# Peptides against a protein of PDB entry 3LCN, part 34

Target 1, 96 residues: chain A of PDB entry 3LCN
Amino acid sequence: QYTENLKVIVAEKLAGIPNFNEDIKYVAEYIVLLIVNGGTVESVVDELASLFDSVSRDTLANVVQTAFFALEALQQGESAENIVSKIRMMNAQSLG

## One batch from the design tools (peptide; made by RFdiffusion4, then SolubleMPNN)

Design b2_p18_1_s1
Fold by OpenDDE base, seed 1:
Structure b2_p18_1_s1 (fold): chain B 96 residues (1-96), chain A 18 residues (1-18)
Amino acid sequence: as target 1 above (96 residues)
Amino acid sequence: SKKEEIEKKIEELKKKLE
């Protein structure tokens, strides 16, 4: 299973959200737990939207979709390090 | 707090995975 790597990946994605003043490790853990417990993109977004009304639904959807894509990438053999690096670059681009 | 709420939800989900 890839839950621990996925937590790191999701945390990196969350770190790219401007003005997100929450403990990203806990939020990342929660997202991963929702996914491994059978959550869908829609259901996880709905849950996060109820918790974080200051973050746009589109932003939350982007985070959740990234998590699902990352999980697939891990299953296909891509390293967590490579996935994190890609996300970090994307975060930097979005700040511009 | 939101953190406290998330912690509670995390614990609930962990129980489901046991």
Scores: peptide ipSAE 0.554, ipTM 0.915, DockQ to the pose 0.820
Fold by OpenDDE base, seed 3:
Structure b2_p18_1_s1 (fold): chain B 96 residues (1-96), chain A 18 residues (1-18)
Amino acid sequence: as target 1 above (96 residues)
Amino acid sequence: SKKEEIEKKIEELKKKLE
């Protein structure tokens, strides 16, 4: 139900990772599919770490945790636009 | 490639969710 919005949100979070040269849309889709298929923060991070060893586990954990929090926020009625805006601001702060 | 690998993993997961 919220998977398409969650893909947009996760893509925004991934866009904040410097020097990440993978297709953000595909990675976002993969993360969301792992989550809706019963993945946990730990299992999804482990999967991503095996694929992207150039990205720190801390960074991956931050992305995945954000995805889980965003899903809960969507389910509780927060708009995708608001969540994306918050992430965009956080990305800007982390780059500074 | 990593993209090809992810594409295959995505398709596999989509089948599980059908």
Scores: peptide ipSAE 0.551, ipTM 0.914, DockQ to the pose 0.810
Fold by OpenDDE base, seed 2:
Structure b2_p18_1_s1 (fold): chain B 96 residues (1-96), chain A 18 residues (1-18)
Amino acid sequence: as target 1 above (96 residues)
Amino acid sequence: SKKEEIEKKIEELKKKLE
């Protein structure tokens, strides 16, 4: 239902990770699929950590939690565009 | 590669959600 919008949102979040040399669209799709398949923050973080050991666990946790919050926001009626813009702003002000 | 691994995992999950 909100999976496509969530993929876009997660991709925007991933784009803020410095030196992340992966296909962001595929990673975003994977994260969303894990979530809609019943994943929890912890289980999704564990999976991502196993794949991307060069990314800190805290960073991965931040990405995953953002995804869950975004899903809730979408369900509450917030537009994907608005969520993306917020994330983009956060990415811009982050120090890495 | 990691991309190939992710692609495989994605396909597996897609099947579960069918």
Scores: peptide ipSAE 0.554, ipTM 0.915, DockQ to the pose 0.819
Fold by OpenDDE base, seed 4:
Structure b2_p18_1_s1 (fold): chain B 96 residues (1-96), chain A 18 residues (1-18)
Amino acid sequence: as target 1 above (96 residues)
Amino acid sequence: SKKEEIEKKIEELKKKLE
């Protein structure tokens, strides 16, 4: 029930990665599908690292952890709008 | 391509979630 909101949230996070030239919507969908299919932070990071070796593991871990925290926030009642706003602010503040 | 690979993986996962 939170999958569509989570896709939007993950896409916003991915949009903050500099020089990331993949289709953000597809990558976001893939991450969410991995999570709802029982993935853990570690297993999802491992999968993404195998696909995107040009992106640092730390960056991928940051994206995946954000997804898991966002899912928990949604389940606790926080609005998707608020979560997206926080991520957008963090993206704007990032130095790379 | 990476996109094609991801698309195939997405389809596989969608089938598991049917």
Scores: peptide ipSAE 0.549, ipTM 0.914, DockQ to the pose 0.808

Design b2_p18_1_s2
Fold by OpenDDE base, seed 5:
Structure b2_p18_1_s2 (fold): chain B 96 residues (1-96), chain A 18 residues (1-18)
Amino acid sequence: as target 1 above (96 residues)
Amino acid sequence: SRKEEIEKKIEELKKKLA
């Protein structure tokens, strides 16, 4: 089970979205819940797009795909710390 | 249940965005 690690990872990814003023931890938890209950990239993106119309579909898709990739990375043995560090670096590079 | 938890979070998020 990787749900708690995944919540931290998704929260870090969400923190990189400019002008996103929702509760990061809450949204991260919701995304993880959707995934562990059988959601696909498409179905989770559709759900989030219906809730957060101020965020582009491309941005939401990037967040969701990152979550799925992170889950696979965790299952393959990569540490949550390393994954968070990579996301933090990507967030910094995308600023401006 | 997981389904109930998701439904509750849906309502809470929708309320925040209203």
Scores: peptide ipSAE 0.376, ipTM 0.840, DockQ to the pose 0.174
Fold by OpenDDE base, seed 4:
Structure b2_p18_1_s2 (fold): chain B 96 residues (1-96), chain A 18 residues (1-18)
Amino acid sequence: as target 1 above (96 residues)
Amino acid sequence: SRKEEIEKKIEELKKKLA
């Protein structure tokens, strides 16, 4: 029910990672699928770390935690637009 | 390739959801 919105949100978060050359949409889809199939922050981070060893574990953890917080926010009634806007602002600030 | 690997994993998870 929230999977499509969550994919957009996760993609926005991934887009903020410098020098990340993977297909953002596919990685976002994979993260969401892991979550909806019962993944935890730890298990999803472990999976991503095994795939993307050039990305720090802290960065991956930040992405995954954002996804879980976003899912909870969606379930509590916050709009996907608001969540995406917050992430965009955070991405811009992290580049400064 | 890594993309192919991710695509295969995605397909596996989609099958679990079906």
Scores: peptide ipSAE 0.515, ipTM 0.907, DockQ to the pose 0.788
Fold by OpenDDE base, seed 3:
Structure b2_p18_1_s2 (fold): chain B 96 residues (1-96), chain A 18 residues (1-18)
Amino acid sequence: as target 1 above (96 residues)
Amino acid sequence: SRKEEIEKKIEELKKKLA
């Protein structure tokens, strides 16, 4: 029930990765599907690392952990807009 | 291509969740 909002949130997080030239929407969808299919932080990071060896494991772990935290926040009643805004600010700080 | 690979993986997961 939160999968569509989570895809938007994860896409925003991925958009903050420098030189990431993959289809952001596809990757976001894949991450969300892995999570709702029972993936853990470790297993999802392992999968992404096998696909995107040009992105550091730490960066991938940060993306995945953000996704899990965002899912919990959505379930606790936080709006998708608030979560996206936080991530956008974090992206700006990271790139600055 | 990598995009096709991810697309296939997505479809497989969708089938599992159906």
Scores: peptide ipSAE 0.519, ipTM 0.908, DockQ to the pose 0.724
Fold by OpenDDE base, seed 1:
Structure b2_p18_1_s2 (fold): chain B 96 residues (1-96), chain A 18 residues (1-18)
Amino acid sequence: as target 1 above (96 residues)
Amino acid sequence: SRKEEIEKKIEELKKKLA
């Protein structure tokens, strides 16, 4: 499906979290696997919150919601490159 | 480590998809 592209997209989103020093590729893979195994926004956020207590629940929710939106965008024909670019811009804006 | 914990969880989910 779109799992490989989604991993790249989620990784880009995670890269925007300040002071997040986990292995981004592994975390992105985990998030995608949770989603394709039937995870919901709530269930995935709950799982991530249990693992990363240093990241606010709101931030985690933002990451997860982005993943779901990205999946829909991919299904609608938007390129992964375009989605990544949008996220990169949003990451830059959030730092300000 | 946390990475090892995530790796184990990843493997478990991969088994479900296999």
Scores: peptide ipSAE 0.517, ipTM 0.908, DockQ to the pose 0.799

Design b2_p18_1_s3
Fold by OpenDDE base, seed 4:
Structure b2_p18_1_s3 (fold): chain B 96 residues (1-96), chain A 18 residues (1-18)
Amino acid sequence: as target 1 above (96 residues)
Amino acid sequence: SRKEEIEKKIEELKKKLE
């Protein structure tokens, strides 16, 4: 029930990756679909790493972990707007 | 292409949710 909000959140996180030349909305949708179909942090990272070899595994892990934390936050009652705001701030602070 | 590959995977997962 949180899939649409999670897609927005994951897309915001992906938008913070420097030189990421992929369709962010499609990648976000794929990540969310992997999660709701029973994926774990490890399995989703493995899948993404196989697709995007130009992105570091650490960066991918950061994205995926953020998605799982966001899902938990949504389930605990935090608003999607608040989560997105936090991610935007993190993106702005990132050095690369 | 990369996008086509992801799109196929997305469609596969969507079918699992049906």
Scores: peptide ipSAE 0.559, ipTM 0.916, DockQ to the pose 0.798
Fold by OpenDDE base, seed 2:
Structure b2_p18_1_s3 (fold): chain B 96 residues (1-96), chain A 18 residues (1-18)
Amino acid sequence: as target 1 above (96 residues)
Amino acid sequence: SRKEEIEKKIEELKKKLE
């Protein structure tokens, strides 16, 4: 039930990756689908690493962990808008 | 392309969730 909001959140996180030349919406959708289909942080990171070898594993892990934390936050009642705002601020603080 | 590959994987997962 939180999948659509989670897609938006993950997309915002992906937007913070420098030089990531992929369709953000599709990648976000894929990540969310992997998660709701029973994926773990490790398994989702492994999948993404196989697709995007130019992105560091640490970066991918950060994205995936953010997704899991965001899902929990949504379940606890935090708004998607608030979560997105936090991520946007974090992206702006990144030194790339 | 990589995008096409992801699209195929997405469709596969959507089917699993039906």
Scores: peptide ipSAE 0.563, ipTM 0.917, DockQ to the pose 0.808
Fold by OpenDDE base, seed 1:
Structure b2_p18_1_s3 (fold): chain B 96 residues (1-96), chain A 18 residues (1-18)
Amino acid sequence: as target 1 above (96 residues)
Amino acid sequence: SRKEEIEKKIEELKKKLE
């Protein structure tokens, strides 16, 4: 399905988090696996919050919501490249 | 380490999806 594309998208979103010193590829893979395994926004955020206490819950929620929106976009026919470009733009304009 | 913890969780989830 869209898991591989979603991993790339989530990784791009994670790359926008300042001072996030983790293996982005692994975290992205984990998020995607949680989602495709039936996770909800709340349950995935809870899991991530337990792992990364240095990242605000709001930031984690933003990442997770982006993942769910991206999945919907992929299902509607939007290209992964286009979604990644949008995220890069959002990352660039982020103030912290 | 945290990475090892995530790796373990990833493997557990992959197993569920097999």
Scores: peptide ipSAE 0.564, ipTM 0.918, DockQ to the pose 0.737
Fold by OpenDDE base, seed 3:
Structure b2_p18_1_s3 (fold): chain B 96 residues (1-96), chain A 18 residues (1-18)
Amino acid sequence: as target 1 above (96 residues)
Amino acid sequence: SRKEEIEKKIEELKKKLE
């Protein structure tokens, strides 16, 4: 139900990772599919770490946890636009 | 390629959700 909005949100989070030379839309789709197929924070991080060894586990864990929190926020009625705005601000702070 | 690998994984998961 919220998968399309969650893909947009996760893509925004991935866009904040410096030197991440991957197709963000595909990675975001994969993360969302892992989550809606019953993945946990630990299992999704393990899968991503096996694919992207150049990205730290801490960074991957931050992305995945953000996805789970965003899904909960969507289910509780927060707009996707508001969630994306928060993530964009956090990305800017991280780069500063 | 890595992109092709991810695409295959995506398709497999989509099939599970059908």
Scores: peptide ipSAE 0.558, ipTM 0.916, DockQ to the pose 0.731

Design b2_p18_2_s2 (from b2_p18_2, 8 letters changed)
Fold by OpenDDE base, seed 2:
Structure b2_p18_2_s2 (fold): chain B 96 residues (1-96), chain A 18 residues (1-18)
Amino acid sequence: as target 1 above (96 residues)
Amino acid sequence: SSNEKRIEELRKKFKEKK
């Protein structure tokens, strides 16, 4: 039930990756689908690394871990808007 | 499942871009 919110959250995280030339919406959907379909941090990172070799494994791992943490936060009652705001601030810090 | 089908669809799209 949190998949749609998680897609938005993951998309915000992906938006912080410089020179990422993929459709963020599709990649976010892909990540969320992998997670809710039983993926682990390791398996999802492996999958993404095989597809997006222009992005470092560490960066991909950071995105995936953020997704898992966000899912937990949503389940605990934190709003998607609040999570997105946090990520946006983190993105700004990394780019500033 | 529908999820599995969509996953494969997206995977194919991403692979084609490589």
Scores: peptide ipSAE 0.784, ipTM 0.956, DockQ to the pose 0.933
Fold by OpenDDE base, seed 5:
Structure b2_p18_2_s2 (fold): chain B 96 residues (1-96), chain A 18 residues (1-18)
Amino acid sequence: as target 1 above (96 residues)
Amino acid sequence: SSNEKRIEELRKKFKEKK
């Protein structure tokens, strides 16, 4: 399964959000659990928005979509290390 | 399920901090 790798990837994405005051590890776990339990982009974003109103809905949507893309990439054979590296580079170039 | 239980735990955690 890809759940553990996906948690690491999502955590890296969350780390790029400025002024994010939540526990990244727990939020990453939460997002992955919602996804693997059948959540959609819309349903997961709605749930996160209800809990973390300090973060814009667009930023949350970007995180969730990244998670879904990462899951697909993992399933297609890309390594978690490569995905994390790409996200880290994007974090350095943008504010969310 | 195990996942559903953990989801609820985390949800409560986030709500309490809010």
Scores: peptide ipSAE 0.785, ipTM 0.956, DockQ to the pose 0.978
Fold by OpenDDE base, seed 4:
Structure b2_p18_2_s2 (fold): chain B 96 residues (1-96), chain A 18 residues (1-18)
Amino acid sequence: as target 1 above (96 residues)
Amino acid sequence: SSNEKRIEELRKKFKEKK
């Protein structure tokens, strides 16, 4: 139900990563699929770290945690627009 | 499942790029 919204949200978060050379759309889809198919924060981070060693584990963990929180927020009634807006602001304020 | 199949497709794609 929230799969497509979550993809957009995760993509926005990934867009904030400097020098990220992967296809954001595919990575966002991958993360969402792992989550909705029963992944945990730890298992998803482990999987991403094994595939994208050019990105720090801390950065990946931040992305994954954001995705899980976003899914919970969506389920609790927060709009996707609000979530995306908050992430966009955080990306702009990030020190890298 | 459909999701499991797509996960494997994407995983394979990412691995091939390495």
Scores: peptide ipSAE 0.784, ipTM 0.956, DockQ to the pose 0.940
Fold by OpenDDE base, seed 3:
Structure b2_p18_2_s2 (fold): chain B 96 residues (1-96), chain A 18 residues (1-18)
Amino acid sequence: as target 1 above (96 residues)
Amino acid sequence: SSNEKRIEELRKKFKEKK
């Protein structure tokens, strides 16, 4: 399905977080698995917040919401490359 | 399921690193 593409997309989003000292590939895989296993924005944010207290809840919520939007975009026919490009540009524009 | 097993595996790894 779209699992592998979504992992790449989420990894790109995580790469934009300053001072994030976790393994991006593992965290991206974790987020995608939680989503495809029936997670909601709230439940996935709760899971991440319990594990990564160095990242603000707002930042985690932004990552998770991006993942859900990306999954919908993939299902509607948008290419993973295009989605990654958008996220990369947004990362570059982020404050602090 | 395979997904559930992998989720738990990753969760344990993250907890161990804390």
Scores: peptide ipSAE 0.784, ipTM 0.956, DockQ to the pose 0.949

Design b2_p18_2_s4 (from b2_p18_2, 9 letters changed)
Fold by OpenDDE base, seed 1:
Parts: sequence; structure tokens; C-alpha cells
Structure b2_p18_2_s4 (fold): chain B 96 residues (1-96), chain A 18 residues (1-18)
Amino acid sequence: as target 1 above (96 residues)
Amino acid sequence: SELEEKIKELEELFKKKK
């Protein structure tokens, strides 16, 4: 029930990655699919690393962990808009 | 590690609800 909001959230996180050369919406969708299908941080990172070797493993881990935290926040009633705002702020800070 | 520090930042970020 949180899949669509989570896709938006993960896409926001991916948008903060410099020189990301994969389709953001595609990757975000796949991450969410893996998570809702019982994936863990480790298993999702492993899967993504096998498919997208242009992104560092640590970067992938950061994205995936963000997704899990966001999902927990959604489940606890936080709005997608607030979560996106937090991630956007973090993305901006990482540039400096 | 750098990743661990980033995860800590994420944890702190998601502690506070807006």
C-alpha cells in the first residue's frame, strides 16, 4: 500500500547521486519491488550491485537503507511529502 | 566507515517526524 509513495521517495534519493547513468524511475521501482517481496538491505544491495555496476556498492547501500527507513516512516504515519523533503535536504547537503 | 556515518545521519534524520 506504500509502494507508490516509496517509489517517489527512492527516486528522490537516486536523484541526488552524481553521474547516475541508470533510469531513476526504473531503479526506484525495482528497489521497491524487491523490498515488498521480502528483500533485506543486504539482499537488495546484492541484487542491485549485480545489475548496476556503474554505481558503487556503498552508494547503493545508502539508497537501499534510505528506502527501508522511509518505509518504516510511512508505516508509522509520516507523510511522503515530509520524507521527500528530508531526503531532498540531505541530497543538497551532500553536494557541499 | 563513510557509509556507516551516512547511515547514522539517516537514522537521525528519520527520528524526527515533521
Scores: peptide ipSAE 0.410, ipTM 0.828, DockQ to the pose 0.024
Fold by OpenDDE base, seed 4:
Structure b2_p18_2_s4 (fold): chain B 96 residues (1-96), chain A 18 residues (1-18)
Amino acid sequence: as target 1 above (96 residues)
Amino acid sequence: SELEEKIKELEELFKKKK
């Protein structure tokens, strides 16, 4: 239902990670797939951590939590554009 | 933890309507 918008949103979050060496679109798609199929923050983080050892668990948790917040925002009627803008702001403020 | 702080910041950010 909100899968395509959520993919864009998660991709924006991933784009803010320094030294991220995975395909952003692929990882975003996988995160969304896991979420829409009943994943929790914990289970999705566990899955991602098993696949991408170059990214810290805390960083993955930040990304996944962002996805869940974004999904809730989409369900509440917030536009994907506005959500992306919020994430860009956080990315710009990030020190690492 | 640092993660908890970041999550809190996320929560506050997503409370804002635009």
Scores: peptide ipSAE 0.424, ipTM 0.831, DockQ to the pose 0.023
Fold by OpenDDE base, seed 5:
Order: structure tokens, then sequence, then C-alpha cells
Structure b2_p18_2_s4 (fold): chain B 96 residues (1-96), chain A 18 residues (1-18)
């Protein structure tokens, strides 16, 4: 029930990665798919690392961990807009 | 590690309600 919001959130996180050369919406959709089908941080990172060699494993881990935190926040009642704002702020800080 | 530090920052961020 949170899948569409989570896709938006993960896409926001991916948008903060410098020189990211994959389709953001595709990767976000795939991450959410793996999570809702029982993936863990480790298993999702493993899957992504095998598919996208242009992104470091640590960067992928950061993205995936963000997705799990965001999902928990959504389940606890936090708005998608608020979560996106947090991530956008973090993206700006990491690039500053 | 740098990753651990970033995860810690994420954890702290998601403790807060904006």
Amino acid sequence: as target 1 above (96 residues)
Amino acid sequence: SELEEKIKELEELFKKKK
C-alpha cells in the first residue's frame, strides 16, 4: 500500500547520486519490488550490485537502507512529502 | 567507515519529524 510513495522516495535518493547513469525510475521500481517481496538490505544490495556495476556497493547500500527507513516511516504514519524533504536535504548536504 | 557514518546520519534523520 506504500509502494508508489516508496518509489518516489527512492527515486529522490537516487537523484542525489553523482554521475548516476541508470534510469532512476527503473532502479527505484526494482528496489521497491525487491523490498515488498521480502528482500533485506543485504539481499537487495547483492541483487543491485550484480546488475549495476556503475554504482559502488556502498552507494547502493546507502540507497537501500534509506528505502527501508522510509518504508518504516511511512508505516508509522509519516507523510511521503516529509520523507522526500528529508532526503532532498540530505542529498544537498552530501553534494555541498 | 564512511558508510557506517552515513547510515548513522540517516538513522538520526529519521528519528525527527520535520
Scores: peptide ipSAE 0.433, ipTM 0.835, DockQ to the pose 0.023
Fold by OpenDDE base, seed 3:
Structure b2_p18_2_s4 (fold): chain B 96 residues (1-96), chain A 18 residues (1-18)
Amino acid sequence: as target 1 above (96 residues)
Amino acid sequence: SELEEKIKELEELFKKKK
């Protein structure tokens, strides 16, 4: 139900990672796929770490946790635009 | 850890409504 919005949100989070060598849309799509198919933070991180060694495990964990928080926010009625804005702000803080 | 602090910051961020 929130799949497409969640993909946009996760992509925004990935866009804030410096020196990210993977395709943002592909990784975002895969994260959402794993989550909607019953993945947990731990299992999704494990899967991603096995596929993408260019990104640290901690960075992946941060992205995945963001996805779960965003999904919860969507389910509670928060707009995708508002969630994206929050993540964009956090990305800026991380670079500062 | 740094990760735990970042997750904590995420939690606080998602408690807010812009």
Scores: peptide ipSAE 0.425, ipTM 0.832, DockQ to the pose 0.024

Design b2_p18_3_s2 (from b2_p18_3, 8 letters changed)
Fold by OpenDDE base, seed 4:
Structure b2_p18_3_s2 (fold): chain B 96 residues (1-96), chain A 18 residues (1-18)
Amino acid sequence: as target 1 above (96 residues)
Amino acid sequence: AAKKEEIKEKIKKLKEEM
């Protein structure tokens, strides 16, 4: 039920990765599908690491953990808008 | 995108399995 909001949230997080030459919308959709299909942080990170060898595992783990935290936040009643705003601010202050 | 087609196929496969 939070699938579409989670896609937007994950896309915002992915947009903060410098020099990431991938379609953000497709990657976000894929991550969300993996999660709703029973993926864990570890299994989703492993999948993404196999796809994107130019992105550090730590960066991918940060993205995936953010997705799981966001899903929990949505389930606890936090608005998607607030979650996106937090991520956007973090992206703006990221040191790369 | 470098992995666009591969990701598209993976998405398609996941949707079929769900």
Scores: peptide ipSAE 0.613, ipTM 0.925, DockQ to the pose 0.953
Fold by OpenDDE base, seed 1:
Structure b2_p18_3_s2 (fold): chain B 96 residues (1-96), chain A 18 residues (1-18)
Amino acid sequence: as target 1 above (96 residues)
Amino acid sequence: AAKKEEIKEKIKKLKEEM
């Protein structure tokens, strides 16, 4: 139901990872597919860790947890735009 | 992207199974 918005949100979060040399759109789609197919934070992180060994597990966990929180927020009626804005602010803070 | 094709194949496989 919220897959397309969630893809946008996850993409914004991924964009905050420094030196991440991957197609953000495809990675975001993959994460969302894993989640809607019954993935948990742990199982999705495990999959991503096996795929991206150059990215710390903590960073991957942060991305995945953000996705699950965002999904809950969407279900509670928060707009995708608001969620993206929050993530953008967090990305900016982490770069400082 | 370094692993674009691998991710594309994984996505394709998931979509087929869903």
Scores: peptide ipSAE 0.611, ipTM 0.924, DockQ to the pose 0.953
Fold by OpenDDE base, seed 3:
Structure b2_p18_3_s2 (fold): chain B 96 residues (1-96), chain A 18 residues (1-18)
Amino acid sequence: as target 1 above (96 residues)
Amino acid sequence: AAKKEEIKEKIKKLKEEM
């Protein structure tokens, strides 16, 4: 029930990765599907690392952990808009 | 997107398994 909001949130996080030459919408969908299908931080990171060897494992881990925290936040009642705003600010800080 | 088709197939397969 939170999958669509989570896709938007994960897409915002992925958009902060410099020189990431992938369709953000598809990658976000894939990450969310892996999570709701029972994936863990470790298993999802392993999958993404096998796909995107040009992105550091630390960066991928940060994306995945953000997704799990965002899912928990949604379940606790935080709005998707608020979560996206926080991630956007974090992206700006990482680029600066 | 360098791996668009591969990701699309993975998504499709995962959805079918769910």
Scores: peptide ipSAE 0.613, ipTM 0.925, DockQ to the pose 0.921
Fold by OpenDDE base, seed 5:
Structure b2_p18_3_s2 (fold): chain B 96 residues (1-96), chain A 18 residues (1-18)
Amino acid sequence: as target 1 above (96 residues)
Amino acid sequence: AAKKEEIKEKIKKLKEEM
């Protein structure tokens, strides 16, 4: 599967969240595990919301939806590097 | 990391179930 690449991608997305005091590597792994174990956008968001009540539901939904879109992009042949680059640019823009 | 141990435990459980 694309789990390892997806972990890297999700980690990059999480790195863009301001004031997020968690180990990004572990959170990324957890999100990917939930997805590959049959999670939906809604169920994964619900799980994350229960864990991180200080993060807005909209922010969590954005992270999770990005993960699902990234998975589809990987399956369609886009490189992990390209996806990471796009997310990095989006993170930089959101900080401005 | 505020919830590191909790997340680690959740990851462990998921891996065991898979």
Scores: peptide ipSAE 0.611, ipTM 0.924, DockQ to the pose 0.949

